Peptides against a protein of PDB entry 5HOI. Designs and how they scored, part 42

Target 1, 351 residues: chain A of PDB entry 5HOI
Amino acid sequence: FRYMPFSPAGTPFGFTDRRYLTMNEVGYVSTVKNSEQYSITVSFFDVGRFREYHFEDLFGYDLCFLNEKGTLFGQSKTGQIQYRPHDSIHSNWTKIIPLQAGERITSVAATPVRVIVGTSLGYFRSFNQFGVPFAVEKTSPIVALTAQNYRVFSVHYSQFHGLSYSLSELGTSSKRYYKRECPLPMSLPNINSDMKKDANLDYYNFNPMGIKSLFFSSYGDPCIFGSDNTLLLLSKWRSPEESKWLPILDSNMEIWKMSGGKETTDIHVWPLALAYDTLNCILVKGKHIWPEFPLPLPSEMEIRMPVFVKSKLLEENKAILNKKNEIGADTEAEEGEEDKEIQIPVSMAAE

## One batch from the design tools (peptide; aimed at target 1 K262 K285 M301)

Design b1_p18_5_s4 (made by RFdiffusion4, then SolubleMPNN; from b1_p18_5, 10 letters changed)
Fold by OpenDDE base, seed 5:
Structure b1_p18_5_s4 (fold): chain B 351 residues (1-351), chain A 18 residues (1-18)
Amino acid sequence: as target 1 above (351 residues)
Amino acid sequence: DEKENEELYKKVEKALAS
């Protein structure tokens, strides 16, 4: 296992000179490789609220976190971080994070009030938005971070225990834990089943945890989207004993429904954010499970608990088709080979 | 916010229980 730099919804280069460093509901950050340099572009979905900007990156930033106030960049090997406010009112700042031999920054997060750096050795470093340090804590190895306001959702990895998570609040004087290194019931990528396609191997090499993204919902709940394409939401996290992960969306099931029950292998959900009851996402069409260039427009997918078993829906539709064929056998009407879209009952498509 | 979250959780829990 190798610790790789993680950014929310970041994409690999693949066979291209460009990738997304991160994307979310605010926008997307692209990097283009130009010989030994990189050109970074910070783009926004709300072009009326924000102005796109670009800069030359001499450091090769491989970590990124975008929020409504600025972009945090990091270089996993050198420990360099840079915060760039979107507005010109505030200055950019750069800092070097001290790294031990073989230590890497694995994830960074930024809110309007906090900057967080996590490392492969489990150093959790917190700063204010101006890069003033608050604390350094030693945790289990950090593989992913996200943050909203003062709250931090961290994912940890242990070779012995697999994935765990923490949920913490970074006050002015102290860190409070709501959850501390609790088991994360997310499936890891299955190398043997999923890696049959070169594109999946490239993605696995980029992101061996298969965490496509993690974010806080609009309600401030931790969300994670794994390689199984299931959106997990941490419910009741304020009550540690009552807290549970809810599989609020099986995106593979939703794509299957949207395709009229046809098996599709060329449509993929790429998660951006959860706003109320809708997953903001990119619908990716193609060979790669990640968005390429140009970025498709974001789509909304309504959250739905995976209550329905695909096999039952197929049996019910087969039973409906058989009944139609039994009734239709008495009338030799040449109703042509119309592509009998599996009528997903409108109630199952609306609930 | 917290009430809306509780309603969302109740909808999700109801959908899980059905």
Scores: peptide ipSAE 0.010, ipTM 0.395, DockQ to the pose 0.023
OpenDDE base, seeds 1, 2, 3, 4: peptide ipSAE 0.000, 0.000, 0.000, 0.005; ipTM 0.288, 0.342, 0.323, 0.393

Design b1_p18_6 (made by RFdiffusion4)
Pose (drawn by RFdiffusion4):
Structure b1_p18_6 (pose): chain A 322 residues (1-190, 198-318, 341-351), chain P 18 residues (1-18)
Amino acid sequence: FRYMPFSPAGTPFGFTDRRYLTMNEVGYVSTVKNSEQYSITVSFFDVGRFREYHFEDLFGYDLCFLNEKGTLFGQSKTGQIQYRPHDSIHSNWTKIIPLQAGERITSVAATPVRVIVGTSLGYFRSFNQFGVPFAVEKTSPIVALTAQNYRVFSVHYSQFHGLSYSLSELGTSSKRYYKRECPLPMSLPNDANLDYYNFNPMGIKSLFFSSYGDPCIFGSDNTLLLLSKWRSPEESKWLPILDSNMEIWKMSGGKETTDIHVWPLALAYDTLNCILVKGKHIWPEFPLPLPSEMEIRMPVFVKSKLLEENKEIQIPVSMAAE
Amino acid sequence: SEETKARMRKEIREQAEK
């Protein structure tokens, strides 16, 4: 099996010379093939706070993670990473991650206080926001990483357990695991979207902590999974809290559509900030549309019963209250 | 916001009518 470079909400090149590296509630990072180099553009949705800028990529970064304080870039093959703070007060720094034979950097993540690099051999290299290393750890092969403040949500893969996840906190003292390689019941992919599933074999469209600090993941099944009770290991549950396919179906008047798709950015309490993509492909295009907001709904709505009540989709009060 | 939610619902509905 070949591990692919993962970034949250990343898009493939397809038949174009540009794609999105990473995308969330802060903004979007795109890259354009420029003859022999690349042109990276860092954009923001709150235009008032940060200034959109661009720079020339002489290395071919294919890994990226965006937070409110800076942008982290990475090269899956050479192992070079660069952290660019949004403000000009703080300097950019660059490091090169040691990679063994065939070892690839599969995912990177950054917070205002931590930088995380994961490799295909299971190396977990962590730094502060300035590049000072804390510890090098060996874990299962990492396929996806996201972080919030001091906590890290990592998704692992092997040929035995399949997909597993670890939830840990990088404290000032030492590293503490909340959950260590527990089952991750995310649906795996089972065509026009072939380009995407070569770029992202797991179908992990994005994963992120919620605005209130709960781990979330958005697989190819277009269902938002939230980790509940992660502080008590014996009570941990993955809860499906939004069937985005059902919501588009309800808002479209019960019509099956093949051109409307959801691209996850982040979860804010009960609202999924997303990009509504119109077209044949399931990933967003250029220019990037304005973010949309989709309220989470428990998957308790049956299509057949909703069609009877309407004879937008009107929902029976008795069912809506439930 | 309610405005963004209303815009999403409007766009989905008009797209499904095509």

Design b1_p18_6_s1 (made by RFdiffusion4, then SolubleMPNN; from b1_p18_6, 7 letters changed)
Fold by OpenDDE base, seed 2:
Structure b1_p18_6_s1 (fold): chain B 351 residues (1-351), chain A 18 residues (1-18)
Amino acid sequence: as target 1 above (351 residues)
Amino acid sequence: SEERKKELRKTILEEAEK
């Protein structure tokens, strides 16, 4: 296992000179290789509220977090971080995070009030939006971070215990834990089954945890979207005993339903954010599970708990077809059983 | 919104027909 730099919805370079460093509901950050340099562009979905900007990156930033006030960049190996406000009122600042031998920054997060840096050795470093440090805490190795306001959702990895998560609030004087290194019931990428496609191997090498993104919902609930394409939401996190992960969307099931029950292997959901009852996402077409360039427009997918089983729907539809065939309705031609659109019950159709 | 859901569904159907 190798700790890799993680950013929410970040994409690999693949065979290209460009990738997305991060994307969410605010916008997307791209980087292009220009010989020994990189050109970074910060783009926004709300072009009326924000102005796109670019700059030359001499450091090769491989970590990024975008919020409504600015963009945090990080270099996983050197420990350099840079915060760039979107406005011209506040100044950019740069800081070097001290790293031990072999230590990497694995994730960064920024809110309008906090900057967080997590490392492969489990150093959790907190700052204000001006780069003034609050604290350094030693945790289990951090593999992913996201933050909203004062709240931080961190994912940890141990070779012995697998994935865990923490949910904390970074006040002015103290860190409060709502959850501290609790087991995370997310499936890791299965190297033996999933790596049959070269594109999956390339993505695994970029992101061995398979965490496509993590974010807070509009209600402030931690969300994670793994390699299984299931959106997990942490419900009732304020009540330690009642807190549970809810599988609120199986995106593969929803794609399958929307396709009329056809197996589609070339359509992928790339998560951006959860706004109320809708997943904001990029619908990715083609071989790669991640968006390429240009970025498609964001789409909305309604959240639905996976209460239906494909096999049962297929059996019910076969039983309906067999009954129709027994009633002697016109034998339109034996076009293969595979091409028949599955009648999805109206209650399951996305209205 | 509903229009984006319809466009998403249309886009998925058009790719599942290829």
Scores: peptide ipSAE 0.018, ipTM 0.519, DockQ to the pose 0.815
OpenDDE base, seeds 1, 3, 4, 5: peptide ipSAE 0.018, 0.018, 0.000, 0.000; ipTM 0.519, 0.519, 0.277, 0.291; seeds 3, 5 fail the geometry check

Design b1_p18_6_s2 (made by RFdiffusion4, then SolubleMPNN; from b1_p18_6, 9 letters changed)
Fold by OpenDDE base, seed 3:
Structure b1_p18_6_s2 (fold): chain B 351 residues (1-351), chain A 18 residues (1-18)
Amino acid sequence: as target 1 above (351 residues)
Amino acid sequence: SEERIKRLREEILKAAEE
């Protein structure tokens, strides 16, 4: 297993010279290879509130986190981080994170009040928005981070224990845990079944955990979107005994319903954020499961508990068709193998 | 919400027909 740099909704280069370093509800950060350097652009969805800006990157930043106040960049191998406020009033700052031999920065997060750096050795480093250090904690190896205000959602990986998560609050004097390295019930990418498509292999090499994104909802609940395209929300996290992961959206099922039961193997949801009861996402059409260039406009998908399994609906529809064919056996009508539109139950189509 | 869901449904239907 190799620890790879993770950024929320980041995309691979693939066969191109460009990729998204990160994207969320605020905007998207792109990088373009230009010989030995990179050109980074920070773009926003609210063009009235923010101005797009760009700069030359001589370091090859492979980590990024975007918020409403600035962008945090990181280089996973060198330990360099840079924070760039969106306004010109506050100065940019750079810092080198000390890394041990073979240690990498695996994820970075930034809020208006905190900067967090996680490493492959499980060093959790916290700073204020000006890069002043608070603390260094040793945890299990960190593979992903997100943060909102003072709260941090961290995902950890152990080869012995699999995926775990922590939810913590970074106060001024101390770190509080709401959850500390608890099991994360997220499926890892299946190398044997899913890697038959070249596009899946390229994405797996970029992101071996299959975590497309993680964020806090508008209500401050931790959310994670894995390779299974299911949005998980951590409910009741303030009550340790009552806390549970809720599968609040099966995006593959929702696309299938919304298409009228057509085969939609080339349509993919790319998660940005959860606002109230709506997943903000990019609808991706094509060979790759990630958005290409130019970026499509964000779409809004309503969250719903997955009630139906596609396999059961397919079995039921096959059983209905077989019963119709047993009754209709006397008429030689060459009903051609037309693409059998899967009848979506009226209750599912009306939702 | 209904108009947004309708628009997304139209986008997905269009994407599934192309």
Scores: peptide ipSAE 0.029, ipTM 0.614, DockQ to the pose 0.591
OpenDDE base, seeds 1, 2, 4, 5: peptide ipSAE 0.029, 0.028, 0.026, 0.028; ipTM 0.643, 0.650, 0.639, 0.631

Design b1_p18_6_s3 (made by RFdiffusion4, then SolubleMPNN; from b1_p18_6, 9 letters changed)
Fold by OpenDDE base, seed 1:
Structure b1_p18_6_s3 (fold): chain B 351 residues (1-351), chain A 18 residues (1-18)
Amino acid sequence: as target 1 above (351 residues)
Amino acid sequence: SEERRKRLREEILEAAKE
């Protein structure tokens, strides 16, 4: 196993000289190889709110996180990070993260108020938006990070325990855990099944965890989109005993349904963000599961439960109906409700 | 919701023809 730099919805170079470092609902960051240097472009979906900008990268930034106020860059091997505000009012800043021998920055995240750095040795480093350090904590090896406001969603990997996650809040004086290294019920990419296609091997080498993206929903719930193309949402995370991962969208099934049941093996969802009841995503057509250049316009995919969860809920509902019928309750079963798509109530997400 | 779903269906159906 090799720790690779992770950025939300980042793409590999593949056979090209260009890739996306990150993308989300705000925009997309691209990098182009130009001899011994890189040219980075920060582009936005709302062109009226933000102006596209570019700069020359002499360091080879391989980590990125985009928010509404700025872009955080990182170099996984050297430990260099740079924050670039989108406005011209605030100055750029650069910092070197001290790394041990063989340690790499595996993920970075930034909010308007916090910067976080996670490493392959499990160093969790927190800063304010100006790069002033708060703390260094030792955790299990960090493989992915995202953040919203003061809240951080971290994914950890252990060779013995697999994937775990933490949900924490970075206050002014202290870190609070809502979840601390709890099991993450996400499947890792199956090397033996998926490696039959060269494109899958290239992606696996870029992202061995298969985490396409992770983000917070518009309601502030942790979301993760794995190699199985299922969107997981952490519901009821404020209640330790009630907290659960909900499979709120099977994107492969949704594409298949919407195509009219055609072969859709070359159509892929690339996740950006979850806004209310819709996944903001890029619809990708082609051999690669990731978007190429130019970037297509974002699409909106409505939340739908995966068939395996829907079938189980339908069986449970049938069992409840059968028990009601045995009790002599003449509830006219309107036959027409069986085909209603069981939506996960959005209310189940935000509490 | 319905208009969004219609748009996405059109996009997927177009992508499935190419």
Scores: peptide ipSAE 0.279, ipTM 0.865, DockQ to the pose 0.420
OpenDDE base, seeds 2, 3, 4, 5: peptide ipSAE 0.278, 0.274, 0.276, 0.274; ipTM 0.866, 0.862, 0.866, 0.865

Design b1_p18_6_s4 (made by RFdiffusion4, then SolubleMPNN; from b1_p18_6, 9 letters changed)
Fold by OpenDDE base, seed 2:
Structure b1_p18_6_s4 (fold): chain B 351 residues (1-351), chain A 18 residues (1-18)
Amino acid sequence: as target 1 above (351 residues)
Amino acid sequence: SEERREETRKLIAEEAKK
């Protein structure tokens, strides 16, 4: 096993000179090989909100995280990281993360308030948005990171225990764990069955964990999309005893239904984000399971949230809205139609 | 939202006809 650099929804080069470093609901970051250097482009889906920008990369950044305020880049081998705000008001900054012999940065994440670096030796490094360090913590080896606001979702790998996850909040003075290195019930790629197709081998070499992406939902729930094309959502994570992973979408089953029950082997879901009850994704057509160039427009796929999860999410959102209203923030509550009968997946309706 | 979901369904159904 080799630790590979992970970025959310990142794609391999394959046989091309270009790849996506990362993509999500905000946009996509591409890199092109130009002899001894790379050209990086940061593109946005909302072209009215953000201006596309590019720069020359002499370091060969292989890690990336895009948010609404900026882009974090990392070089897995050298330990160099760079944060680039989308606006011209804030300055770019660069830092070198000290790495031990054979250590790699395996994942990076950035929010408007935090920068996180995870390594193959399990060093978890936290910074503010200006690159000022808060702490260094030793964990199990980190294979993937995502973050929203102050919350961090980390995936860990042990040769003895397999995949685990942590959910933490990075306050100003302390780190709080909601979950700490708990078992992650995600299937790893099956080398013997899936590797019969050359395209699957190329992807496995790029991403041995098969984690296509991980993100927080619009409600702040950790989501992960594995090689089995199932979207898992961590429900009730605030209650340690009630917390569970929910298979909220089997994307292969949804493609099969939408095709009219035809075996389609050339359509693939590439996850971007979960907004309410809708998976934002790229529909990939062809041999490769990942999007090529040019990037298609994002597609929307409905998830079947269990009634019990949606009602609690609505109650939690009402409680958050009530707390915001008590603090005098005029957030126009769009009255979403409460009365739409939530179709429970047949597999969950049988329990 | 609903329009984009229907567009997604159409795109999948069209590709499954090839």
Scores: peptide ipSAE 0.221, ipTM 0.848, DockQ to the pose 0.615
OpenDDE base, seeds 1, 3, 4, 5: peptide ipSAE 0.218, 0.216, 0.211, 0.217; ipTM 0.846, 0.847, 0.841, 0.845

Design b1_p18_7 (made by RFdiffusion4)
Pose (drawn by RFdiffusion4):
Structure b1_p18_7 (pose): chain A 322 residues (1-190, 198-318, 341-351), chain P 18 residues (1-18)
Amino acid sequence: FRYMPFSPAGTPFGFTDRRYLTMNEVGYVSTVKNSEQYSITVSFFDVGRFREYHFEDLFGYDLCFLNEKGTLFGQSKTGQIQYRPHDSIHSNWTKIIPLQAGERITSVAATPVRVIVGTSLGYFRSFNQFGVPFAVEKTSPIVALTAQNYRVFSVHYSQFHGLSYSLSELGTSSKRYYKRECPLPMSLPNDANLDYYNFNPMGIKSLFFSSYGDPCIFGSDNTLLLLSKWRSPEESKWLPILDSNMEIWKMSGGKETTDIHVWPLALAYDTLNCILVKGKHIWPEFPLPLPSEMEIRMPVFVKSKLLEENKEIQIPVSMAAE
Amino acid sequence: AKNEELAKEILDYVNEKE
């Protein structure tokens, strides 16, 4: 099995010379093939706060993670990473991650206080926001990483357990695991979208902490999974809280559409900030549309029953209250 | 409000396609 470089809400090149590296509630990072180099553009949705800028990529970064304080880039093959703070007060720094034979960097993540690099051999290298290393750890092969403040949500893969996840906190003292390689019941992919599932074999469209600090993941099944009770290991549950396919179906008047798709950015309490993609492909294009907001709904709506009540989709009050 | 605007946009788009 070949591990692929993962970034939250990343898009493939397809038949173009440009794609999105990473995408969330802060902004979007795109890269354009420029003859022999690349042109990386860092954009923001709150235009008033940060200024959109661009720079030339002489290394071919294919890994990226964006937070409110800076942008982290990474190269899956050479192992070079660069952290570019949004403000000009703080300097950019660059490090090169040691990689063994065939070892690839599979995912990177950054917070205002931590930088995380994961490799295909299971190396977990953590730094502060300035590049000072804390500790090098060996875990299962990492396929996806996201972080918030001091906490890290990592998704692992092997030939035995399949997909597993670890939830840990990088405190000032030492590293503490909340959950260590527990089952991750995310649906795996089972065509026009072939380009995407080669770029992202797991179908993990994006994963992120919620605005209130709960781990979330958005697989190829277009269902938002939220980790509930992660502080008590014996009570941990993955809860499906939004069937985005059902919502597009309800808003479209019960009509099956093959051209409307959801691209996850982040979860804010009860609202999924996303990109509504119209077209044959399931990933967003250029230019990037304005973010949309999709309220989360428990998957308790049946299509057949909703069609009877309407004879937008009107929902019976008895069912809506439930 | 933004959810209602999304619902109107999806409904208008689907009806324009027919």

Design b1_p18_7_s1 (made by RFdiffusion4, then SolubleMPNN; from b1_p18_7, 7 letters changed)
Fold by OpenDDE base, seed 2:
Structure b1_p18_7_s1 (fold): chain B 351 residues (1-351), chain A 18 residues (1-18)
Amino acid sequence: as target 1 above (351 residues)
Amino acid sequence: SKYEELKKEIYEYVKSKE
């Protein structure tokens, strides 16, 4: 097994000189190979909020994470990382992560408040947004990372135990675990079935785990999209005993329904984000399972699962909180109540 | 709706390959 650099929704070069380093709901980062150099472009879906920018990459960045405040780049072999704010107010910073012989950076993540680096030896390194280190922790080998605010969703791989996941919060003084190296019920790519399509071989060489993307939903729930094209959501993660992975969307089944029940092999969902009850995605047309150039406009795929009950209950609870605030009740709404998991009434969970 | 637009796009694409 070979650890490969992973970035959310990143694409291989294939037979081209260009690829996407990462993409999500904010935008997409592309790199073009020009002889021994690379040209990186950071593009945004909201062109009114953000200005596209470009720079020459002399290091060959193969890791990327995009957020609303900046872009984190990494070089898996050298250990170099660079953070580039989207604004001109904050300066770019560069750091070298110390790597052991044969160690690779396997994934990077960045929020407006945290930078995370994961390695093939399971070093988990945390920093603030300015590259000031907090901690180094030894975990099982990290294969993927995503982060939202202070929360980190990490995927780990062991030759003996397969895939596991952790969910942690990176406070100012300590790391809290909600989940620590728990089994991840995601199927690995089946070499014998998936490799019968030559067009997919390049993808599985680029991404041996078949994790197309991972992100947090708009509700802060960890999501992962594997090679089976199923979106998994971690429900009830605040309650260790009640926590479960929900298969909230089979994208192959949804494509099949939308096609009128026709078998197709040349249309695929490429995941970007989960916003409420809609998967933001790229509809990929053609032989490759990943988007080519130019990038198609994002599409929205509706999720018809009971997650609608959680969205309605969240909206109702927000509306109740807003009404309480308008009525001038000096209830110090502890900022901690927004983070309480909404109990779904048993009557609504059975419909 | 965005869902109906996506459904139309998928249906038209798959039909164009027949």
Scores: peptide ipSAE 0.503, ipTM 0.942, DockQ to the pose 0.520
OpenDDE base, seeds 1, 3, 4, 5: peptide ipSAE 0.497, 0.502, 0.501, 0.497; ipTM 0.939, 0.942, 0.941, 0.938

Design b1_p18_7_s2 (made by RFdiffusion4, then SolubleMPNN; from b1_p18_7, 7 letters changed)
Fold by OpenDDE base, seed 1:
Structure b1_p18_7_s2 (fold): chain B 351 residues (1-351), chain A 18 residues (1-18)
Amino acid sequence: as target 1 above (351 residues)
Amino acid sequence: SKSEELAKEIYEYVKSQE
């Protein structure tokens, strides 16, 4: 097994000189080989909110994470990381992560408040948005990271135990675990079945775990999209005993339904984000399972599962709160309710 | 809806490959 650099929704070069380093709901980061150099472009879907920018990359960044405030770059072999704010007000910063012999940075994540670096030896390094270090923790080997605000979703791999995950919060003083190296019920790519097409071999050489992307939903639930094209959502993660992975979307089944029941192997969903009850994605047409250039416009695929119940329950709860406020009951709106996990009624979880 | 637009795009694409 070889640890490869992972970035959310990153694509291989294939037979081309260009690839996507990462993409999500904010935008997409591309890199183009130019002799011994690379040209990186950071592009955005909301062109009114953000200005596209580019720069020359002399380091060959192979790791990337995009958020609403900036882009984190990493070089898996050298340990160099760079954070570039999208605005011109904040300065870029660069840091070298100390790596042991044969150690690789396997994933990086950045929020407006945290930077996270994970390695093939399981070093978990946390920083603030200015690159000031908080801690170094030794975990099982990290293969993927994503983060939202102070929360980190990490995927680990052990040769003996397979895939595991952690969910943690990086406070100011300490790291809290909601989940610590728990089994991840995601299938690994089956080399013998899935690699029969040469086009898939290049992808699995690039991404041996088959994790197309991982992100937090708009509700702050960890999501992962594997090689089986199933979107898994971690439900009830605040309650250790009740926490479960929900297969909230089979994208192959949805494509099959939308095609009128035709078997096709030249249309694929490429995941970007989960917003409420919709998967934001790229519809990929053709031989490759990943988007090529130019990038198609993002599409939305509706999710029929319990996330739709969460949106309705949020709307109902807001409507109940608004009605209580109109009735002039001095219910001090405890500002603390925004982080309460919406309990899905058992009756709706069975549909 | 955007999901209906996606469904239409998928259907039209798959039909064009026949």
Scores: peptide ipSAE 0.471, ipTM 0.934, DockQ to the pose 0.566
OpenDDE base, seeds 2, 3, 4, 5: peptide ipSAE 0.469, 0.466, 0.464, 0.455; ipTM 0.933, 0.932, 0.932, 0.928

